# Peptides against a protein of PDB entry 5D63: the designs that were tried, part 93

Target 1, 292 residues: chain A of PDB entry 5D63
Amino acid sequence: SLRRGIYHIENAGVPSAIDLKDGSSSDGTPIVGWQFTPDTINWHQLWLAEPIPNVADTFTLCNLFSGTYMDLYNGSSEAGTAVNGWQGTAFTTNPHQLWTIKKSSDGTSYKIQNYGSKTFVDLVNGDSSDGAKIAGWTGTWDEGNPHQKWYFNRMSVSSAEAQAAIARNPHIHGTYRGYILDGEYLVLPNATFTQIWKDSGLPGSKWREQIYDCDDFAIAMKAAVGKWGADSWKANGFAIFCGVMLGVNKAGDAAHAYNFTLTKDHADIVFFEPQNGGYLNDIGYDSYMAFY

## One batch from the design tools (peptide; made by RFdiffusion4, then SolubleMPNN)

Design b2_p16_8_s1 (from b2_p16_8, 10 letters changed)
Fold by OpenDDE base, seed 1:
Structure b2_p16_8_s1 (fold): chain B 292 residues (1-292), chain A 16 residues (1-16)
Amino acid sequence: as target 1 above (292 residues)
Amino acid sequence: SLEDILALPKSGAVAA
């Protein structure tokens, strides 16, 4: 079953993603096929899938940028019915905004079925052009039509997944205690993470003994990422991943504060030094505390 | 000891 999370949803047939046109929050904004750039944010193409309690394999899909929801116009079962962004809530009972998402017959891609109409999200004619129509269309779960098959590229991690990634890292002290701040985290590409760091002014900040040293840098980075998230996205129910760690050196006579994020595959953590913007597999300290 | 670790101030000057 599909996990709660943020997804980039890519057509199985052509290099096109489900895109909310212009990221507009207006009701009725077309959802269209659009090209994407791997390893980038793809701003209008991220969707938070929220599972509906007690309804198997059924979700709302909230556009991360606009905060609006994928909506089948009038819930119509007619082929060619528009799929649009529309205001909604994560746990709505409106069947226009409820989507049953399960694996297709190929076992890798998913199909997205409207809960009410039982029609499927369809990239009409498999058109790979920017702005191509996405519509509700008749279909079945076992059909192989790539127009209705979608790869769900997971762009976020749960707190549990992040915790697991930390736990398997070799630079964790035996006394480690982690504190989870949120439930789901958008994981940024390093390039984006670095850009936030640059824009924060931290590269120009001067280390000063005690008054503005490692902990201040680390917390400032955390705050910068949080603010970036708040300023960039209208959807709620997720955070931007940026951790803070306190660590002790091997000798046990020095301590450091630093940041960390997740690797691209979300399986491991990488340390980030906010004083110089460096990414390190070994920062020279073993973490005894983290919050993220 | 754990108490010793927790008592360590954070400084961590790193080269830019």
Scores: peptide ipSAE 0.342, ipTM 0.893, DockQ to the pose 0.540
Fold by OpenDDE base, seed 4:
Structure b2_p16_8_s1 (fold): chain B 292 residues (1-292), chain A 16 residues (1-16)
Amino acid sequence: as target 1 above (292 residues)
Amino acid sequence: SLEDILALPKSGAVAA
């Protein structure tokens, strides 16, 4: 079953992703196929899948950027019916915005079926051009047509997944206590994470003993990421991953505060030194506390 | 001890 999370949804046949045109929050904004760049944010192409309680494999899909929802126009079962962004809520009962998402016959891709109409999200004619129409179209779960098959590339982690990544890191102190702030986290590419760091002003900040030292840098980075999230996305129900750690050195006579994020595959953490913008697998400290 | 660790101030000066 598809987990709650943020996904980049890519066509199985051509290198196109499901894109909310111009990221517009206007009702009726076309959802289209559009090219994407790997290892980037792809701003208009991120979708929060919220599972509907007691309705198997059924979700709303909220565009992260616009805060609007994938909507089958008038819920029509007619082939070629437009799929648009439209205002909604995560747990709506409107079948125009309810999507049953299950594995296709190939076992890797998914098909996206409108709950009401039973038609499928279709990249019309498999058109790989930017702005290609995405529509509801007749189909079956077993059909192999790549126009209706989509890879769901997970762009977020649950708090539990983050916890697991931390737990297997070798630089965790035996006394470690972690504190979870949120439930689901968009994991940023390092390039984006670094850009936030740059924009925060931290690169130009001067270390000063106690008054503006490691903990201030680490907290400032966390705050910068939080603000970036708030300023960048209209959807709710997720956070941007950026952790703060307190760690002790091997000798046990010095402590440090620093940040961390997740690796691209979400399986591991990488430490981030907000004083210099460095990413490190070993920061020289073992974490005894984290919040993220 | 844990108490000793918790008592450590956080200075953490690193090279820019």
Scores: peptide ipSAE 0.341, ipTM 0.893, DockQ to the pose 0.543
Fold by OpenDDE base, seed 3:
Structure b2_p16_8_s1 (fold): chain B 292 residues (1-292), chain A 16 residues (1-16)
Amino acid sequence: as target 1 above (292 residues)
Amino acid sequence: SLEDILALPKSGAVAA
C-alpha cells in the first residue's frame, strides 16, 4: 500500500509529471502534464498523499506549492472530466477529492481512481507536451493503458525512515540519542540545500570562539531551512529535512556541532558542515545526539 | 564516560 508522503507523480508511458498549472491556488486551476527535471524540486509537481483513516487505499492529494487538492470537476464519471486544483482539507469527505491509489497490473506503477466516480486519472492521448490535459477517464484496475499508469517517486521520508538511515551510519556514537521534531520530511537535493545555505549569510559569517562557533552555525542552518520551507510551500503537515548533530572525536577530547541531510536514495545520511558548505561522508566525529 | 562527553564544550573551528 502507498504510504503517507510527498510524491512526484510521473506518467508510466511518457516523461511527463502531474503538474498544477502555474502553482496557482485558485479553485479550478488545471492539473496538466508537464516535463520535469530529475533530481530537482519540480515546484508545482509535488503532492502530499494523506491516507484516509478506515478507507482502504484512499487518499487526498495536496499540491505542496499551492496547498490545494486534486479535484475531479463535479465528481463526474464522464470521460474527459477535468482534474483541477481546488481548496480542501486533508481528511475531507468530499468524494471529488478522494482518490483510491493502488498498484496497477504491472506491479510497479499505480493507478489513481476517483473514489466517487470510479474513473481514473488519465493523461489524455498520452500527450507528452507541456500543458497536456489530465482528466478523469473510464478504465479498470487490470488494464494496461499507460495513460492511466503513474510512478510515485517518493520525495520525503518519515521520521522512522530517517531514524533508520541514521542507525545505519558508522559515525554514530554508542551513547547516541536521537530526537525527532516532525513526522514527515521533504528531502532536498543538495543543490537546493546549498542554495539555502548561501542565502542564509552563513558563507560570510566569521567563526568566533564560543560567541559564534560550530553550534551557532549548525542551528543557524536549521533555522534557515525551516524559514525556507515556511516561505516556499503553502501545504502543511510536513517539514523540510535538516538535522543537527553533536559529535565527539575519536580521542574523546573534542566535540563539534554540525548538520546532516539524507542521500538521494534516502537510505543514508550525509554530513553537512555549515562553516564551509561541505558535504562529507566522514566529518571526523561520532554523533551522540541529533535532533531533526 | 557519557558524562565526560557531555561536558565537552562545542567550538569546532573548521577551515574554509
Scores: peptide ipSAE 0.338, ipTM 0.893, DockQ to the pose 0.541
Fold by OpenDDE base, seed 5:
Structure b2_p16_8_s1 (fold): chain B 292 residues (1-292), chain A 16 residues (1-16)
Amino acid sequence: as target 1 above (292 residues)
Amino acid sequence: SLEDILALPKSGAVAA
């Protein structure tokens, strides 16, 4: 039932997330509990869940930052066995890196069971300290122990979800046609999106009629986001959400190019004006074309 | 018309 996507995985008992220590790509890097800041990128705490074909509810978990995979050390069923980052592949057959993820008995959180050992990912002693041990531990699916219960906060959207969000927006022209570029998109917090915009040099760029106007700004922003994604994350199989729209005004006598991203809840879009870095619910144009 | 819309150049000068 868990969909392919990028997740921030938070303990159900304490304000701690599953963190790959220092984001290191080294084999054997500890996966630990660590504090997090809501509505931020939380760099070392994002995991791409890739469903294994023909194996029910079973996934690999790739750390977005390091590109390494959640790995139960030696696949041991012994309580207290370390969970580490380790090199791997999305569709591995290595049971050390295969995780069955299903809802817990509370219907909201998930439990993460190693496919081979049948032990569960456990925040040892519910320790909320930064660097607290995460280990494989004995358990059952119906047990209520919060040390083994995790909220999967979805940080990405599928292309279909993005399409649906666009379709709900009132500022879409009747002739609208959208073109998807990718299948799964990490949705950035506005603060991160803005920082990319700042770092792109666009705030210092001068509008010039035709030679460097709205379409140039919008494409430059998308390019900046793409480069940021490539430079920031070692995992593959996803993109960073940043759309480009072409829109026409109500009078039908002027057109504009601009960007858009998704709102925090991923249910709606918000327009972004790359000429001034503004976020707008109404940019004054109705989109007749988007690519994202 | 759609044809008219597609023919519009993009300029979109916005205040900083």
Scores: peptide ipSAE 0.340, ipTM 0.893, DockQ to the pose 0.543

Design b2_p16_8_s2 (from b2_p16_8, 10 letters changed)
Fold by OpenDDE base, seed 4:
Parts: structure tokens; sequence; C-alpha cells
Structure b2_p16_8_s2 (fold): chain B 292 residues (1-292), chain A 16 residues (1-16)
């Protein structure tokens, strides 16, 4: 089954993603096909899938940017019914905003069925142009029409997945204690993470003994990421991944504070030095504490 | 021990 998380949803037939037009929070904003850039944020194309308790394979889909929900207009079962952004709640009972999401017959892509109408999210005519209509359309679970098949590229990790990535890293001290602050984390591309770092002013910050040293840099980076998240997204129920670690060097005679994020595949962590913006697989310290 | 770790000197400035 599809896990709770943030997804970039890409058509299986053409290089088009499910896009909330202009990221608008207005009710009735069209959801359309739109081009995307791999390994970027794709701001209007991120969807938080929230599973509905006790309803198998059924979710709401909240646009991260607008905070509005994927909505089948009037819940109509007519082919060509508009799919729009509309105000809602994560655990709504409104069948216009409930989507059953299961694997297609190919075992890789998903189909997105409206819970009420039983029609499917369809990239009309497989149109790859920006602004192409996405609509509810008749279909079946087993047919192979790529207009109704979608890849769910997971852009977030659960706290458990992050914990697992940390646990497999070789640079963890035997005394390690991690503190999980949130449940689901949007994982940023390094380019975005670096841009936040630049915009924070940390590149121009001066190291000063105790008053503004390694821990201050590391905390400032986490705070900057947190603020960036709050300022960038209207959806709730997730955080932006940015960890803080305290570590001891191999010689056991020095301590350091630093950041970390996840690799592109979400399988590993990479260390980030907030004093210089460097990404390192080995920062020269073994972490005895983290919070993220 | 935690006390031993907390007693460690912190790192100096990291070069750019």
Amino acid sequence: as target 1 above (292 residues)
Amino acid sequence: SLEEIEALPKSGPVAA
C-alpha cells in the first residue's frame, strides 16, 4: 500500500506531473499536467498523501504549496469532470476529496480513483503540454492506459526511515541518542538546502569562541530550514528535514556540532558543515546525539 | 561517559 508521505506524481506515459496551477489556494483552481525538473522542488507539484483510517488504500491529497486538496468537481462520475484544488481537511469524509490509490496492473505505477465516483484521475489525451487538462475519467484498475497511470515519487521520509538511515551510518558513536521531533520530513535537494544556508547569512557569520561557535552554526541552520519551511508551504503535518548532531572525533579529544540531511535516495545521511556549506560523507566526528 | 564528552573542548573554526 502507498505510505503516508509527500509525493511528486508523474504521468506514466509522458513527462508531465500533477500540478496545481500557479499554486493557488483558491477553490476551483485547476489541477493540470505540467513539466517538471528532476531533482528540484517542483513547488506546485508536491502532494501530501494522508491515509484515511479504516478505508483501505484511500487518501486525501493535499497540495504542499497551497494547502488545498485534490477535489473532483461535484464528485461527478462524468468523463471529463474537472479535478481542482479545493479547501478541505486531511481526514475529510467528503468523497469529492477521497482518492483510492493502488498499484496499476504494471506493478510500478499507481492509479488514482475517486472514492465516490469511481472514476480515475486522467491526463486527458496524454497531453504533455503545460496546462493540460486533468480530469476524472471512466476506467478500470486493470487496464493499461497510461493516461491514468501515475508514478509516485516519494519526496519525504518518515521519522523511522530517517532513524534507519542514521543507524546504518558508520559515523555514529556508541553512546548515540537520537531525538525525533516530527513524523514526516520533506527531503530537500542539496541545491535547495544550500540556498537556505546562503540566505540564512551563515556564510558571512564569524566563528567566535563559545559565543558563536559550532553549535550556534548548526542550530542556526536548523532554524533557517524550519523558517524556510514555514514560509514556503501552506500545508501542515510535515517538517523539512534538517538534523543537528553533536559528535566526538576519532581521537576522543574534541567535540563538534554539525548538520546532516538525507541523500537523494533517502537511504543514507550526508553531513553538512554549516560553517562552510560543505557536504561530507565523513565529517571527522562520530555522533553521540542528534535531533531532527 | 556523558560527563567526559561534555568536558571535551569544542572544535575550532572550520575553514572555508
Scores: peptide ipSAE 0.330, ipTM 0.899, DockQ to the pose 0.615
Fold by OpenDDE base, seed 5:
Structure b2_p16_8_s2 (fold): chain B 292 residues (1-292), chain A 16 residues (1-16)
Amino acid sequence: as target 1 above (292 residues)
Amino acid sequence: SLEEIEALPKSGPVAA
């Protein structure tokens, strides 16, 4: 079954993603096919899938940017019915905004069925152009039509997945204690993470003994990421991944505070030095404490 | 121990 999380939803037939046009929060904003760039944030194309309790394989899909929800216009079962962004709530009972999401017959892609109408999210005519119509369309779960098949590229991790990634890292001290602050985390591309770092003013910040040293840099980075998240996204129920670690060097005679994020595959962590913006697989310290 | 770790000197400035 599909896990709760943030997804980039890509058509199985053409290089097009489910896009909320202009990221607009207005009711009735078209959801359209749009090109995307791999390993980028794809701002208007991220969807938080929230599973509905006691309704198997059924979700709301909240656009991360707009905070609005995927909505089948009037819940109509007619082929060609518009799929739009519309105001809603994560646990709505409105069948216009409830989507049953299960594996397609190919075992890799998913189909997205409206709970009420039983029609499927369809990239009309498989049109790969920007702004191509996405609509509700008749179909079945076993059909192979790529217009109705979607890859769900997971862009977030659960706190448990993050914890597991940390646990696999060789640069963890035997005394390590981790503190989880949130439940689901959008994992940023390094380019975006770096841009937040640049925009924070940290590159111009002067190291000063105790008054503004390693811990201040690391906490300032986390604060910058948190603020960026709040300023960038209208959806709730997730955080932006940015960890803080305290570590001890191998000699056991010095301590450091630094950041970390997750690798592209979400399986490992990579260390980030907020004093210089560097990414390192080994920062020279073993973490005895983290919060993220 | 945690006390011993907390007593460690912190790292100096990291080069740009």
Scores: peptide ipSAE 0.330, ipTM 0.899, DockQ to the pose 0.611
Fold by OpenDDE base, seed 1:
Structure b2_p16_8_s2 (fold): chain B 292 residues (1-292), chain A 16 residues (1-16)
Amino acid sequence: as target 1 above (292 residues)
Amino acid sequence: SLEEIEALPKSGPVAA
C-alpha cells in the first residue's frame, strides 16, 4: 500500500529521522537517527522506496544522496544488528536489503521489517541524539513501541499525481496537452527552487527579442533544475520537479513561456516566472502545453 | 486552434 516514492522517514516517538551518516556511499556506512529541519532538503535523510514486483509490501530503500541501499548487516536476526548503507540495486534479491513496510497498529506510522530476518528497524532506546544507533530488533507488527514506528513523509509525486494537480488548476487552456517526461519527481521547497534559480545566473540574464526571450528563460530554468538534480543526488529512477508551460493570455493576443512547480501539499501547482523568480497562483496565461 | 496560438506574438520582458 505504500506508494513508490521518495520519503523522509521520521521516528514516531522523537524528532529524529533516518539518516545515512555523512551521506557516505561507502559500504557499511551507519544509518543513524538525526535531527531534521522541516520544510528543507534534508540531504542525507531522503529514501527512494522501490516496490518489489510480486512481493507484497516489500521495497528496497535507496538513499537519495549516496545511491546506496538500506542494508541489515549479514541479514542477522540478532537484536542490535547494524543497519547500514550498502551498494545494491533497486530490484535486488538480497534479503539484507529487502524491507517489508506496512502500517503499524496506530494506522498512521509504518514499521519497517527486514524481509529475511523478520526483525524491525529500531531507533535504539528511542535516542533523539544525532548519531543515535538504528538497528534491527525483534518485534511484532501490532506492538506499539515507538522505537520501531516511523512516519513516511512523502517528498515526491508520481507523474499521475502531477498530472492530476495540473488538471484541477483553473489556468489551463481548453487545448491543453501535457507531456510527461519522468515517472517520479522530487518536489523542492520554494527556497531550494529559488536558490537553483539564483545560482543559474537567470536573475542576471537579459531579455532579448526572440534570441533570449520567455521560452529561453523557462527552458534554462528547467535545465538548471535538471543539472542540480544530477549534481546533487547519486540515486537514479527519479527526477526533480520543474515544469515548462506555454500559455495564452485571457485576451488571446499574446503567448508566454513560464515554469511551474507543486505546492507544499502537492495538491496544486504554482507558477514560477523565470524572468524575475516570482511565484504566482495566476501568471495571467492559460497553458495550452506543458512538459515536465 | 493550435496554428492560431502559434501565430501569437510572445510576451515582452517581465519586470523584476
Scores: peptide ipSAE 0.330, ipTM 0.899, DockQ to the pose 0.608
Fold by OpenDDE base, seed 3:
Structure b2_p16_8_s2 (fold): chain B 292 residues (1-292), chain A 16 residues (1-16)
Amino acid sequence: as target 1 above (292 residues)
Amino acid sequence: SLEEIEALPKSGPVAA
């Protein structure tokens, strides 16, 4: 089954993603096919999938940028019915905004079926052009038509997945205690993470004994990422991944505070030094505490 | 112990 999370949803036939036009929060904003750039934030193309309790394989899809939901116009079963952004809630009972998402016959891609109409999200004619029509269309679960098959590229991690990535890292002290602050985390590309760091003013901040030292830098970075998240996205129910660690050196005679994020494949952590903006696989300290 | 860790000196400034 598809897990709760943030997804970039890509057509199985052509290099096109499901895009909310201009990221607009207006009711009736078209959802269209649009090109994307790998390993970047595709701002209007991120969707939070929220599973509906007690309804198998069924979700709402909230656009991360606009905070609006994927909506089949009037819930119509007619082929060519518009799919739009519309105001809603994560656990709505409105069948226009409920989507059953299961594996296609190829075992890799998914199909997206409207719960009420039983029609499928369709990239009309497999059109790869920017602004191409996405509509509800008749179909079956076993049909091989790539117009109705979608790859769900996971852009987030659960708190459990983050915890597992930390547990695999060799630079964790035997006394380690982690504190989980949220349930789901958007993982940023390093370029975006670095830009937040630059915009925070930390590159120009002066180290000062006790009054503004390693812990102040690390906490300031986490605060900057939190603010960036709040200012950038209208959807709720997720956070932006940025951890803080306290560590002890190998000799056991010095302590440090620093940040960390996840690698591209979400399997490992990488350390970030907020005093210089460096990414390191080994920062020279073993963590005894983290919060994220 | 945690108290022993908290008593450790913190790192100095990291070079740019």
Scores: peptide ipSAE 0.327, ipTM 0.898, DockQ to the pose 0.593

Design b2_p16_8_s3 (from b2_p16_8, 8 letters changed)
Fold by OpenDDE base, seed 2:
Parts: C-alpha cells; sequence; structure tokens
Structure b2_p16_8_s3 (fold): chain B 292 residues (1-292), chain A 16 residues (1-16)
C-alpha cells in the first residue's frame, strides 16, 4: 500500500505532473497537468498523502504549497468533472476529498479513484501541455489507460527511514544516540539545501572559539532550513530534512558539530559542513549523537 | 550528547 508521504505525481503516459495551478489556496483552483523539472522542488506539484484510518488504501492529498486538498467537484461521477484544490483537513470524511490509491495493472503506477464517485483522476486526452485538464473520469482498476495512471515519486522519508539511512552509514560511532524530532521529512535537492545555506548568512559568519563555533553553525543551518520550510509551505504534518550531528574524530580527542541530509535515493546520508557549505561522504568524524 | 562535545576540544574553523 502507498505510504504516508510527500509525492510528486507524474503521469504514466506523458511528462506531466499533477499541478495546483499557481499554487493558489483559493477554493476551486484548478488542478492541472504541468511540466516539471527533475531533481527540483516543483513547488506546486507536491502532495502530502495522508492515509485514512480504517479505510483501506484511501488518502487525502494535500498540496504542500497551498495547504489545500485535492477535491472532486461536487463529488460528481460524470466524466470530465473538475478536480480542484479546496480547503479541507487531513482526516476529512468528505468523499469529495477522499482518494483510493492503489497500484495499476502495470504494478508500477497507481490509479487515483475518488472514494465516493468511484471515478478516476484522469489527464484528459493525455494532454501534455501546461494547464491541461485533470478530471474525474470513468474507468476500472485493471485498465491500461495511461491517462489514469500515475507514478508516485516519493519526495519524503519517514523518521524510520531516516534512522535506517543513518544506521548504515560507516561514520557512526558505536555509542550513537539519535533523536527524532518529526515524523515525515521532505528531502531537498542539494541545490536547494545550498541556497538555504547561502541565504542564512552562514557563509559570512565568523568562526569564533566557543561563542560561535561548530555547534552554532550547525544549529543555525537547521534553524534556517526550518524557517525556510515554514515560509515556503502552507501544509502541515511534515518537516524539512536537515540533521545535526555531534561527532568525535578517529583519535577520540576532538569533537565537531555538523549537518547532514539524505542522498537523492534516500538510502544514505551525506554530511554537510555549515562552515563552508561543503558536502562530504566523510567529514572526518564519527557521530555519537544526531537530532533531526 | 552536549556534555560529550563540551568535554572534548572542538575542531577549529573549517576553511572555506
Amino acid sequence: as target 1 above (292 residues)
Amino acid sequence: SLEEIRALPKAGAVAA
């Protein structure tokens, strides 16, 4: 079954993603097909899927940017019914905003069925143009129609997944203790992570013994990422991944504080030095503590 | 822990 998480939802037939037009929070804002750029944020095209307890394979889909929810207009079962952004809540009972999401017949893509109408989210005519209509349309689970098949590209990790990535890293001290601060984390591309770092003022910050040293840099970076998240997204229920580590060198006679993020495939961590903005597979320290 | 990092000398400034 689909896990709770943030997804970029891409059509199986054409290079188009489910886009909330202009990222608008207004009720009735069209959800449309739109081009996307791989390995970028794709601001209006990220959706938090929240599973509904005791309703199999059923979710709300919250647009990360607008904080509004995917909504089948009037819950109509008519083919061509608009799919829009609309205010809602993660655990709504409104069937207009409940979506049953299961694997399609190809075993890779998903179909998105409105819980009430039993119609499917459809990229009308497979139109690859920006602003192409997305609508509810009749269909079946076993049909191969790519207009109704969607890849769910996971853009986030659970805390457990992050923990696992840390655990398999070779630069973790035997005494390591990790502290998880959130449940689900949007993982940023390095370019975005770096831009946040640049905008934080850290590149111009002066290292000073004790008063503003490694831990200050590392915590400042995490704070900057947190603020960026708060300022950038209207949806709740997730965080932006940026960890802080405390480490000891191999000799055991020096300590350092630094950041880390996840690799593109979410399987590993990469260390980030907030004093210079560098990404390293080996920062020269073994972490005995992290919080993220 | 923070106690541990305090107990050890911290690395100096990292070069840009």
Scores: peptide ipSAE 0.187, ipTM 0.750, DockQ to the pose 0.525
Fold by OpenDDE base, seed 3:
Structure b2_p16_8_s3 (fold): chain B 292 residues (1-292), chain A 16 residues (1-16)
Amino acid sequence: as target 1 above (292 residues)
Amino acid sequence: SLEEIRALPKAGAVAA
């Protein structure tokens, strides 16, 4: 079953992703096929899948940027019915915005079926051009048509997944306590994480004993990421991943505060030094506390 | 105890 999370949804046949045109929050904004750049944010192409309680394999899909929801126009079962962004809520009962998402017959891709109409999200003609029509179209779960098959590239982690990544890292102190602040986290590419760091003013900040030292740098970075998230996305129900750690060195005679994020595959953490913007697999300290 | 960061001396500035 598909987990709650943020997904980049890519066509199985051509290098095209499900895109909300111009990221517009207007009702009726077309959802279209559009090219994407791997390992980047792809701003208009991220979707929060929220599972509907007591309805098997059924979700709303909220565009992260606009805060609007994937909507089958008038819930029509006619082939070629437009799929648009439209205002909604995560747990709506409106069948125009309810999508049953299950594995296709190939076992790797998914199909996206409208709950009411039973038609499928279709990249019309498999068109790879920017702005290509996405529509509801007749189909079956076992049909092999790549126009209706989609890869769900997970762009977020649950708090449990983040906890697991921390737990298997070798630089965790035996006294470690972790404090989870949110439930689902968008994981940023390092390039984006670094840009937030640059824009925060931290590169020009001076280390000063106690008044502005390691803990101030680490907390300032987390605050900058939090503000970036609030300023960048209209959807709710998720956070941006940026952790703070307190650590002690091997000798047990020095402490440090620093940040961390997740690796590209979300399986491991990487340490981030907010005083110089460096990414390290070993920062020279073992963490006894984290919050994220 | 390591429950408080102040329990140990904090490291100095990290080089750029």
Scores: peptide ipSAE 0.192, ipTM 0.754, DockQ to the pose 0.568
Fold by OpenDDE base, seed 5:
Structure b2_p16_8_s3 (fold): chain B 292 residues (1-292), chain A 16 residues (1-16)
Amino acid sequence: as target 1 above (292 residues)
Amino acid sequence: SLEEIRALPKAGAVAA
């Protein structure tokens, strides 16, 4: 079963992703095929899949950027029916916005079936051009047509997954206590994380004993990421991953405060030094406390 | 103890 999370949804046949055109929040905004850049944010192409309670394999799909939902126009079962962004809610009963998402016959890709119409999200003609039509189209679960097969690239982690990544890191102190602040986290590419750091003003901030030292830098970075998230995305129900750690060195005679994020594969953490913007696999401290 | 760890001297400025 597909987990709750944020996904980049890529066509199985051509290098095209499901894109909300211009990221517009207007009702009826076309959802189209569009090129994407791997390992980047792909702003208009991120979708929060929210599972519907007691309805097997069925979700709403909220565009992170616009805060609107994938919507089959008029719920029509006609082939070629437009799929658009439309205002909605995560747990709507509107079948125009309910999507049954299950593995295709190939066991890797998914098909996206409208709950009401039973038609499938289709990249019309497999058109790889930017702005290509995405529509509801007749189909079956067992068909191999790549126009209706989609890879769900997970762009987020649950708090449990983050916790697990921390737990297996070798730079965790025996006294470690972690505090989880949210449930689902968009994991940023390092380039984006760094840009937030740069835009925060931290690169120009002066270290000052106690009044603005390591903990201030680390908290300022987390605050900057939080604000970036709030300013960048209209969808709710997720956070941007940015952790704060307090650590002690191997000698046990010095402490430090720093940040951390997750690696691209979401399996590990990488440390981030907010005083210089560096990423390190070993920051020289073992964490005894984290919150994220 | 946790108190002792938390009370440790904080590292100085990290070089840019």
Scores: peptide ipSAE 0.193, ipTM 0.759, DockQ to the pose 0.628
Fold by OpenDDE base, seed 1:
Structure b2_p16_8_s3 (fold): chain B 292 residues (1-292), chain A 16 residues (1-16)
Amino acid sequence: as target 1 above (292 residues)
Amino acid sequence: SLEEIRALPKAGAVAA
């Protein structure tokens, strides 16, 4: 089953992603095919998939940027029916906004079926141009038509996945205690994470004994990421990943506060030094506390 | 002890 999470949804046939046109929150905004840039934030192309309790393989899809939901216009089963952004809620009963998402016959891509109409999200004619029509279209689960097959590139991690990544890191103290603050986290590319750091003013901040030292830098970075999230996205139900750690050195005679994020594959953590913007596999401290 | 660990002196400024 598809996990709850944030996905970049890419066509299996052409290099096109499911895009909410202009990221607009207006009801009826077209959802279209659009080019994307790998390893970047594709702002209008991120979708939070929320599983519907007790309805197998069925989700709402909330556009992260607009906060609106993927909606089959009038729930029509007619081929060519528009798929648009529309206001909604994560656990709606509106079948226009309920999507059954399961693996296609190729075992890698997914198909996206409207719960009510039983039609599938289709990149019409496999058009790779920006603004290409995405519509509901007749199909079957076993059909090999790439117009209706989509790769779900997961852009987020659950708190459990983050916890697991931390747990396998060698730089964790035996006294470690982690505190999970949210349930699902958008994981940023390092370039974006660094840009937030730069924009926060931290690069120009002066270390001062106790009054503005390591913990202040680390917390300021987390606050900056949190604010960036709030200012950037209209959807709710997720956070932006940025952890804070307190650690002790191997000698056990010094402590430090620092940040951490996840690697691109989400399997490991990487430490971030908010005083200089550096990414490190080993920051020289073992964490006895984290919150994220 | 755990409390001693948490009360350790913090390292100085990290070089840019």
Scores: peptide ipSAE 0.194, ipTM 0.763, DockQ to the pose 0.618

